# Ledger of designs, part 187: peptides against a protein of PDB entry 7PB4

Target 1, 105 residues: chain A of PDB entry 7PB4
Amino acid sequence: KMLNIKEYKEKLLSTLGEFLEDHFPLPDRSVKKKKKNIQESSVNLITLHEMLEILINRLFDVPHDPYVKISDSFWPPYVELLLRNGIALRHPEDPTRIRLEAFHQ
Target 2, 218 residues: chain B of PDB entry 7PB4
Amino acid sequence: DALQMAVGYFEKGPIKASQNKDKTLEKHLKTVENVAWKNGLASEEIDILLNIALSGKFGNAVNTRILKCMIPATVISEDSVVKAVSWLCVGKCSGSTKVLFYRWLVAMFDFIDRKEQINLLYGFFFASLQDDALCPYVCHLLYLLTKKENVKPFRVRKLLDLQAKMGMQPHLQALLSLYKFFAPALISVSLPVRKKIYFKNSENLWKTALLAVKQRNR

## One batch from the design tools (peptide; made by RFdiffusion4, then SolubleMPNN)

Design b2_p14_8_s3 (from b2_p14_8, 5 letters changed)
Fold by OpenDDE base, seed 2:
Structure b2_p14_8_s3 (fold): chain B 105 residues (1-105), chain C 218 residues (1-218), chain A 14 residues (1-14)
Amino acid sequence: as target 1 above (105 residues)
Amino acid sequence: as target 2 above (218 residues)
Amino acid sequence: MELRLMVKELVELE
């Protein structure tokens, strides 16, 4: 039973990873170096997979405060995607913090 | 020139020392509006002003006016659109601004220089279909963007669910018809045969401006 | 499968 669960989990993770890559890729920041005025924020954006991992880990590691602060590495469309799909919730008093939705009834 | 000064004002913000901030803002806004409607704006100017309009730096009234005058002289940079979508998601702009942006995006679609990166945003646009205010315009945008590879079972289910929720809307039917064209096996539901696909385009705010742009670029 | 469902299943397996 445990082996089956582990295998299923691995398969699910792989499937999720592929799904995220296929349907929600990061835009290619063409760092066009030369034109002076586009302060392209040098901040490296994390993948949606990494963002989800952070949220999941926070939920399990710190269940009494499962909120993650939105950093500059969080691509706004990803945040919006998670919120709109009911995967994440904003902190009611601090919109800069989000948590994974509690799927456990 | 006057336009550069106006764009600079919006980019750098009001100089603290100006006693008449509101008059100065209005002057610069009118400058941008006049140039945009007469000649169009350069891609660089649109890049700057579009981000400002969506960033929440100014009030909704100002943002709306800026967005309404995002008329290209020639082309709009795809990068500007990608950045704009990011700003749209930050949540500092009003719902009306979001609607206006999607209307603008549809209206200006042919003037965007490239579509490769915008096509990558397909899933994000699709996620906005659930917003009732955005849905008609997002459907139109998706109709323009949809390729065979975008037509997936989960998206078909979502569209059918939306149809069940909000009824047989013309814009949803248009998108579903396109989906059925690409993947007939995924859509078993009989769609009404519509001779013409109509989106809420009849009242395009930019109709006259777009005609002028096309004439200048011939 | 929808993204939400995939995430839900993953969380439930943790």
Scores: peptide ipSAE 0.511, ipTM 0.894, DockQ to the pose 0.340
Fold by OpenDDE base, seed 1:
Structure b2_p14_8_s3 (fold): chain B 105 residues (1-105), chain C 218 residues (1-218), chain A 14 residues (1-14)
Amino acid sequence: as target 1 above (105 residues)
Amino acid sequence: as target 2 above (218 residues)
Amino acid sequence: MELRLMVKELVELE
C-alpha cells in the first residue's frame, strides 16, 4: 500500500511538472537587450514547480507559520496565478508573505 | 531633446534640487503626452515608461496619464509587455490602472512586434478572468491569443463556471464560441449563434491615435 | 485536471 502511494505520488509529481511546463512556462528573458533597462532584475526566477514545492514544504515543516516570504526569485505572475486559483493565500497583515491553501473545502 | 529629458526624469526620479517637484513633473508629463499623441513613442521609450506607470513609483493620476500615452510610433516590444505584466502583479498599481492596462493591451495588440512570449502568459491571463473588472477585457485578449492548444477541458470548465456565476456575458460567449470552434467536443452547451462578436471598445481611448499610427506605418 | 486539484491531491498524499 505504501509503495503504491509512493508510486502514485511520483506519477502525480511528474504529471504536475509536465502540466506546469506546458501551461505556465517562464518567459524567455534571454533576449540580448542592447540597452540594459534598470528595472530588469538580474535575479534568476524559479519555476512554478519550485515555488509550489517551497510552499508545500513550508506547510509541513512549519504548520503553525506556513507562510513563505516572497523573494525576488518569485515571478509575480506566478504568485498571482496561485492566488487567483485558490492555491495560495496572502498573509492578512503582510502581503509579502503567502501560504499554501488549506484545501479543507 | 525635451522627450529624452522627460523620460529620463521618470526613469531616474526627481532630482532633489528642484524646488517645485510638481511643476517639473507636470512639465515632463506634458512633454511625453504631446509627443506620444503627435508622433508616437519609440519602443524603448514605451519600455521605460510602461514599467514606470505600473511600478507604483508615482501616484495613480500620474500612472494613468503615462499609461494613456503609451502610443507607439511603430511597434511595442513584447518584452515590454511581459515586464509590464510582472509589475502589474506586484500590487503597487490601482485596480483602475490594471483595467486600463488590459484595455491598452487589447487596443495596441496589433502593434506588438511578437506574440510568442505573450502567448506564454495565456495561463496567467486566463486566471485573471475571475476579476470582474478585468473579465471583459481579458476575454477580449484571450480571444486574440487563443490557439487550439490552449483549449483544455479544465479551462472550458472554468469558463462555464464563470458563465454560470455571472450570466451569459457577450465577452464570455465570444470566448466560448472560439473555444467551441477549436474543440467542439469539449463544449456540449448550445451557444447562441451570434453573427457578430461584441467586445467592449477598448480602443476608444486611443482611436484617433491608432488611426494615426496605422497611417504612418503604411 | 485543474492545477488546484492537482496541488490539492499532492498535498493530501504527503
Scores: peptide ipSAE 0.530, ipTM 0.905, DockQ to the pose 0.325
Fold by OpenDDE base, seed 4:
Structure b2_p14_8_s3 (fold): chain B 105 residues (1-105), chain C 218 residues (1-218), chain A 14 residues (1-14)
Amino acid sequence: as target 1 above (105 residues)
Amino acid sequence: as target 2 above (218 residues)
Amino acid sequence: MELRLMVKELVELE
């Protein structure tokens, strides 16, 4: 039964990954417009999959404070997507922090 | 160039634009407005000003005016649109600005140089359908973006659920009809055969300007 | 399957 759960979890993760890649890919910012000297800090945006992993891990690792601080690596549309779909919630007092929804309610 | 100075002001200008009638701000805003409506703006100028309008750097009134004059001379870069969507999500712009942006996006859709990256935002736009204020314009945008590969069972369910909640809205019906066209097996519900797809005239704000742009690019 | 449901299921398995 445990093996089946692990296998199912892996399958689910794979399916989720594929789903996210298909429907919510990052925009290809690779068009390095050679604009001059402004060190546009190449903020490496993380994938939606990675963002979800962070949120899930935080929920389990720190259940008493499951909030993750929104970094520059968080693509704003992804944050909005998670919020709008009821997957994530903003901290009531700190809009820069989000948590995974508990789904048990 | 007066326009360059104006754009430079908005780009580099003080973040704390006090709502006070800054004569300088008004001057530069009028300059941008004048050029935009007469000649249109270069893609680079739109890139800068569009982000400014959505970044929350200035007050809502200023942002609204800037956004209203985002009229291209020739084309709008899709990169500008992608960046703009990002700014839109940061939450520093008003709801009215968001609505105006989507109206603008629909109105200017044909002037965007390419759609590949915008198409990648399909899922994001679809998620915005639940916003009552945005829904009519997002439906119109999705109508323009939707391809067969975008029509999925889960999206159909969402649209039907939305229809159940909001009623049979013309804009929603238009989108559903397109979905049915691409995937008739997914939509068993009989949709009224509408001869004309009626979206809110988002173009009304830019009608004259759009005609002028089309004439210049012929 | 909806994204929310996928995430929900994943969380419930953890």
Scores: peptide ipSAE 0.535, ipTM 0.906, DockQ to the pose 0.310
Fold by OpenDDE base, seed 3:
Structure b2_p14_8_s3 (fold): chain B 105 residues (1-105), chain C 218 residues (1-218), chain A 14 residues (1-14)
Amino acid sequence: as target 1 above (105 residues)
Amino acid sequence: as target 2 above (218 residues)
Amino acid sequence: MELRLMVKELVELE
């Protein structure tokens, strides 16, 4: 039974990864490099998968303070996506921090 | 020229200490407005000013006026739109500004140079359907963007759930009808056959300007 | 499956 759970978890992670890549990919910013007047962000954006991993890990590693600070690597649309889908919540006093939702509903 | 000075003011701030900040701001804003409505703006100017309007650098009144004059001379860069969407999500602009942006995006959709990256934002726009104020305009945008590959069972369920919550809205029905066209097997519910697709006329604000742009690009 | 449900299930398995 334990082996089955592990295998299922791995499958779920794989499926989630594929889903995120298919439906919520990062935009290609290669076009920005060609235009002199466009403010180029030199910051590398992380994938939505990586963002979720960070949030999940924080929840389990630091359950008393499960909030993650939004860095420049966090693409704003991803943050908004997580918030709107009820996957994440903003800190009530610090909007620059988000946590994984407890999924009570 | 006067336009460059105006754009520079909004981008970099005032070059000189002005005794009357409000007068200077109004002067530059009027310059941008005049050029935009008369001749349209270059893609680079739109890139700069659009980001400024959505970044929260200025007050809502100023942002609204800037956004209303984001009229292209020829084209709008897709990259500008992608960046703009990012700014919208930062949450430094008002709800009314967000609505205005989506109206603008729908109105100016045909003038965007490429759609490949915007199409990648499909899922993000779809998530915005949950916002009651944005929903009508986002539906219109999605109607313009939707391809067969975007029509997925989970999105169909979401649209049906929204319809259950909000009622049978014309804009939702229009989008659902398009979904049914691409994937009839996913939508078993009989949709009323509407002869006319109904969206809010978002382009009304720019009707005259759009006509002028089309005339210049003939 | 919806993104929220997938994440929920993943969290429940950890």
Scores: peptide ipSAE 0.506, ipTM 0.892, DockQ to the pose 0.323

Design b2_p14_8_s4 (from b2_p14_8, 4 letters changed)
Fold by OpenDDE base, seed 3:
Structure b2_p14_8_s4 (fold): chain B 105 residues (1-105), chain C 218 residues (1-218), chain A 14 residues (1-14)
Amino acid sequence: as target 1 above (105 residues)
Amino acid sequence: as target 2 above (218 residues)
Amino acid sequence: MELRLMVQELVELE
């Protein structure tokens, strides 16, 4: 039974990863180098999968403060997506921090 | 030139020494408006000003006026739209500005140079359907963007759930009809065959300007 | 499956 749960978890993670890649890929901001003044945000954006992993890990690692600070690597549309889908919540006093939603059955 | 000075003002902010900040702002705003409505703006100018309008750098009134004059001379860069969507999500713009942006995006859709990156934002736009204020305009945008590969069972369920919640809205029905066209097996519900697709006329604000752009690009 | 449901299920398994 334990083995089946582990296998199922792995399958679920894989399925989630594929789903995120297929439906919510990062836009190629290949801003071609030519014009100087476009602040090419040199910041590498993380995938939605990576963002979720960070949020999940924080929830389990620090359950008393499960909030993650939004960095420049967090693509704003992803943050909004998580918030709108009820997957994440903003900190009530600090909008720069988000947590994974407590899912009630 | 006067336009470059105006754009520079909005980009760099007011130069400290201006005794009459409001008059200077109004002067530059009028310059941008006049050029935009008369000749349209270059893609680079739209790139700069669109980000400014959505970044929350200025007040809502100014942002609204800037956004209303985002009229292309020829084309709008897809990259500008992608960046703009990012700014919308930062939360520094008003709800009315968000609505206006989607109206603008629908109105100017044909003038965007490429659609590949915008199509990647499909999931994000779809998630915005649950916003009651945005829903009509997002449906219209999705109607323009939707390809067969975007029509998935989970999205069909979401649209049907939304229809159950909001009622049979013409814009939802239009989008559902398109979904049924691409994937008839996913939509078992008999949709009334609406002969006319009905969306809110988002382009009304720019009707004259759009005609002028089309004439210039013939 | 919806994104929310997938994430929820994953969290419940951890």
Scores: peptide ipSAE 0.497, ipTM 0.884, DockQ to the pose 0.306
Fold by OpenDDE base, seed 1:
Parts: structure tokens; sequence; C-alpha cells
Structure b2_p14_8_s4 (fold): chain B 105 residues (1-105), chain C 218 residues (1-218), chain A 14 residues (1-14)
């Protein structure tokens, strides 16, 4: 039974990963155009998958404070996507912090 | 030139030494407006000013005026649009600015140099459909962007749910009709055969400007 | 499947 759950979890993660890549990819940073002063924020953006992992891990690791601070690596459209789809919630007092939605309620 | 000085002002911010910050701001804003409506703006200028308008650096009134004059001389860079969408999501701009942006995006859609990156934003635009103020304009945008590959069962469900909530809106019907065209098996609901698709285009703020741009680029 | 449902299912399995 445990093996089946693990296998199912892996399959689900894989499916989720593919779904995220297909429907919510990061924009291609056209690196190549000439160095005009576009302050391209040199910050490496994380994938939506990685963002979800962070949120899920925080929920389980620190259930009494499941909020994650939005870093510069968080692509704003991803944050908005999670919020609008009811996957994440902003902290009521600190909009720079988000948590995974409590799906059990 | 005056335009470069104005753009530089908005980019770098007000130089502390100006005793009358408001007069200086107004002067530069009028310069941008004048050039934009008369000749259009270069893609680089739009890139800078669009980000400024959406970043929340200035007040809503200023942002609105800047956004209203984002008229291209020739083309708009898709990169500018991608960056703009990011700024919209940061939440430093007003709801009215967001609406104006989507109106602008629809109005200027044909002047965007490439669509590949914008097409990748399909899912993000789709997520904005639930915003009542944005919905009509997002539907129009999605109508322009939708490919067969974008028509998925989960999106169909969301559109149908939205229709159930807000009723048979013309803009939703237009998008659903397109979805049905690409994937008839996913939409069992009989859509009224509308001969004409009507989006709220009646209030295109840029109608005159767009005509001028098209004439210059012929 | 909706993204929310996929995430929900994943969380429930952990």
Amino acid sequence: as target 1 above (105 residues)
Amino acid sequence: as target 2 above (218 residues)
Amino acid sequence: MELRLMVQELVELE
C-alpha cells in the first residue's frame, strides 16, 4: 500500500511538472540582445514547480507559520496565478508573505 | 531632445534639486503625450515608460496618462509586454490601471512585434478572467491568442462556470465559440449562432492614434 | 484536471 502511494505520488508530481511546463512556462529571457541598460533583474526566477514545492514544504515543516516570504526569485505572474486559483493566500497583515491554501477546509 | 529628457526624468526619477516637482513632472508628461500622439513612441521609449506606468513609481493619475500615450511609432516589443504583465501582478498599480492596460494590449495587439512570448502567457491571462472588471478585455485578448492547443477541458469548465455565474456575456460567448470551433467535443452546450462577434471595442481610446500609426507604417 | 486539484491531491498524499 505504501509503495503504491509513493508511486502514485511520483506519477502525480511528474504529471504536475509536465502540466506546469506546458501551460505556465517561464518567459524566454532573450539573453542575446545587446547590453542596452535594460536592468534585466539578474535574479534567477524559479519555476512554478519549485515555488509550489517551497510552499508545500513550508506548510508541513512549519504548520503554525506556513507563510513564505515572496523573494525576487518569485515571478509575479506565478504568485498571482496561485492566488487567483485558490492555491495560495496572502498573509492578512503582510502582503509579501503567502501560504499554501488549506484544502482540508 | 525634449522627449529624451522627459523619458529620462521618468526613468531616473525627479532630481531632488527641482523646487517645483509638480511643474517639472507635468512638463515632461506633456512632452511625452505630445510626441506620442503626434508621431508615436519608439519601442525603447515604450519599454521604459510602460514599466514606469505599471510599477507604481508615480501616482495613479500620472500612470494613467503615461499608459494612455503608449502609442508606437512602429512596433511594440513583446518583451515590454511580458515585463508589463509582471508589473501588473506585483499589485502596485490600481485596478483601473490594470483595466486600461488590457484595453491597451488589445488595441495595440497588431503592433506587437512577436507573439511567441505573449502566447506563453495564455494561462496567466486566463486566470484573470475571474476579475469582473478585466473579464471583457481578457476575453478579447484570449480570443486573439487562442490556439487549438490552448483549448483544454479544465479551461472549458472554467469558462462555463464563469458563464453560469455572470450570465451569457457577449465576450464570453465569443471566446466559447472559438473554443467550440477548435474543440467541438468539449463544449456540448448549444451556443447561439452569433453572426457577429462583438467585443466592447466601442470605446477604443486609441482609435485615432492607431489609424495614424497604420498610415505611417504603410 | 485543474491545477488546484492537482496541488490539493499532492498535498493530501504527503
Scores: peptide ipSAE 0.494, ipTM 0.881, DockQ to the pose 0.325
Fold by OpenDDE base, seed 5:
Structure b2_p14_8_s4 (fold): chain B 105 residues (1-105), chain C 218 residues (1-218), chain A 14 residues (1-14)
Amino acid sequence: as target 1 above (105 residues)
Amino acid sequence: as target 2 above (218 residues)
Amino acid sequence: MELRLMVQELVELE
């Protein structure tokens, strides 16, 4: 049973990765070539998959403060996507912090 | 020239704490407005000013005026749009600015030089459908962007759920009809036969300017 | 499958 769960988890992670790459890819690096007036041009953006991993890890590692500070590596559309899909929540007092939504069974 | 000075002012900010900061700002804003409506702006100028309008660097009134005069001389760079969407999501602009941006994006859609990168934002735009203020304009944008490969079962479900929530809105029906066209097997619901697709007239603000742009680029 | 559901399922497996 444990092996099946692990295998299923791996499959799910793979499927999620493929889904994210297919439907929510980062914009082409060519966008960064223009004048450094925009935050996105100067910083390496992380993937949506990496962002989710950070949020998930924070939820389990620090359950009493599951919020992650939005860094310059967080592509704003990704943040908004997670918020709008009910996957993440903003901190009520600090909009620069987000957490993974607590999914109840 | 006067335009370069004006753009430079908005880009770099006020050089000195001038007692006449408001007068100076108004002067430069009027310069940009005048050139934009008469001749249009270069793609580079739009790139700079569009980002400024959405970055929250200035107040809402100024941002609104800048955004209203983002009229191209020839083309708008898709990179500018991608960057603009990023700024829009940072949350430093007002809801009204967001609405205006989507209206602008729809109105100026044909003047965007390429669509490859903007198509990558499809999922993000789709997620914005749940915003009641944005929904009509986002539907219109998605109507322009949607390809067969974008029509997925999960998106169909979301659209149907949205319809259940807000009713049979003309803009939503238009998008659903397009989805049914691309993937009839995914939409079993009978859609009313409409003679004409209806969207809010987003281009009304720029109607005269758009005509002028088209005439200049013939 | 929806993104939210995929993430939810993943979290539930942790």
Scores: peptide ipSAE 0.488, ipTM 0.879, DockQ to the pose 0.309
Fold by OpenDDE base, seed 2:
Structure b2_p14_8_s4 (fold): chain B 105 residues (1-105), chain C 218 residues (1-218), chain A 14 residues (1-14)
Amino acid sequence: as target 1 above (105 residues)
Amino acid sequence: as target 2 above (218 residues)
Amino acid sequence: MELRLMVQELVELE
């Protein structure tokens, strides 16, 4: 039973990863056209997969405060995607913090 | 020139020392509007002003006016659109501004220089379909963007669910018809045969301006 | 499968 769960989990993670890559990729910022004035924020954006991992880990590691602060590495469309799909929630008093939705009833 | 000064004002913000901030703002806004409607704006100017309009730096009235005059002289940079979508998601702009942006995006679609990165945003646009105010315009945008590879079972289900929720809307029917064209096996539901596809924004705010742009670029 | 469902399943397995 445990082996089956582990295998299923791995398969699910793989499927999720592929799904995220296929449907919600980061925009290629590579058009570094050197035109001088666009302060391209040198901030490296994390993948949606990494963002989800952070949120999941926070939920389990710190269940009494499961909120993650939105950093500059969080691509706004990803945040919006998670919120709109009911995967994440904003902190009621601090809009700069989000948590994974509690799926457990 | 006057336009550069106006763009610079919006980019750098009001100089603290100006006694008449509102008059100065109005002057610069009118300058941008006049140039945009007469000649169009350069891609660089649109890049700057579009981000400003969506960043929440100014009030909704100002943002709306800026966005309404985002008329290209020649082309709009795809990068500007990608950045704009990011700003749209930050939540500092009003719902009306979001609607206006999607209307603008549809209206200006043919003037965007490239579509590769915009096509990558397909999933994000699709996620906005659930917003009732955005839905008609997002459907139109998706109608322009949809390729065979975008037509997935989960998206078909979402569209059918939306149809069940809000009824048989013309814009949803248009998108569903396109989906059925690409993947007939995924859509078993009989769709009404429409001779013409109509979207809500078929007559947009920029009709006259767009005609002028096309004439200048011939 | 929807993104929400995939994430939900993953969380439930943790």
Scores: peptide ipSAE 0.491, ipTM 0.878, DockQ to the pose 0.340

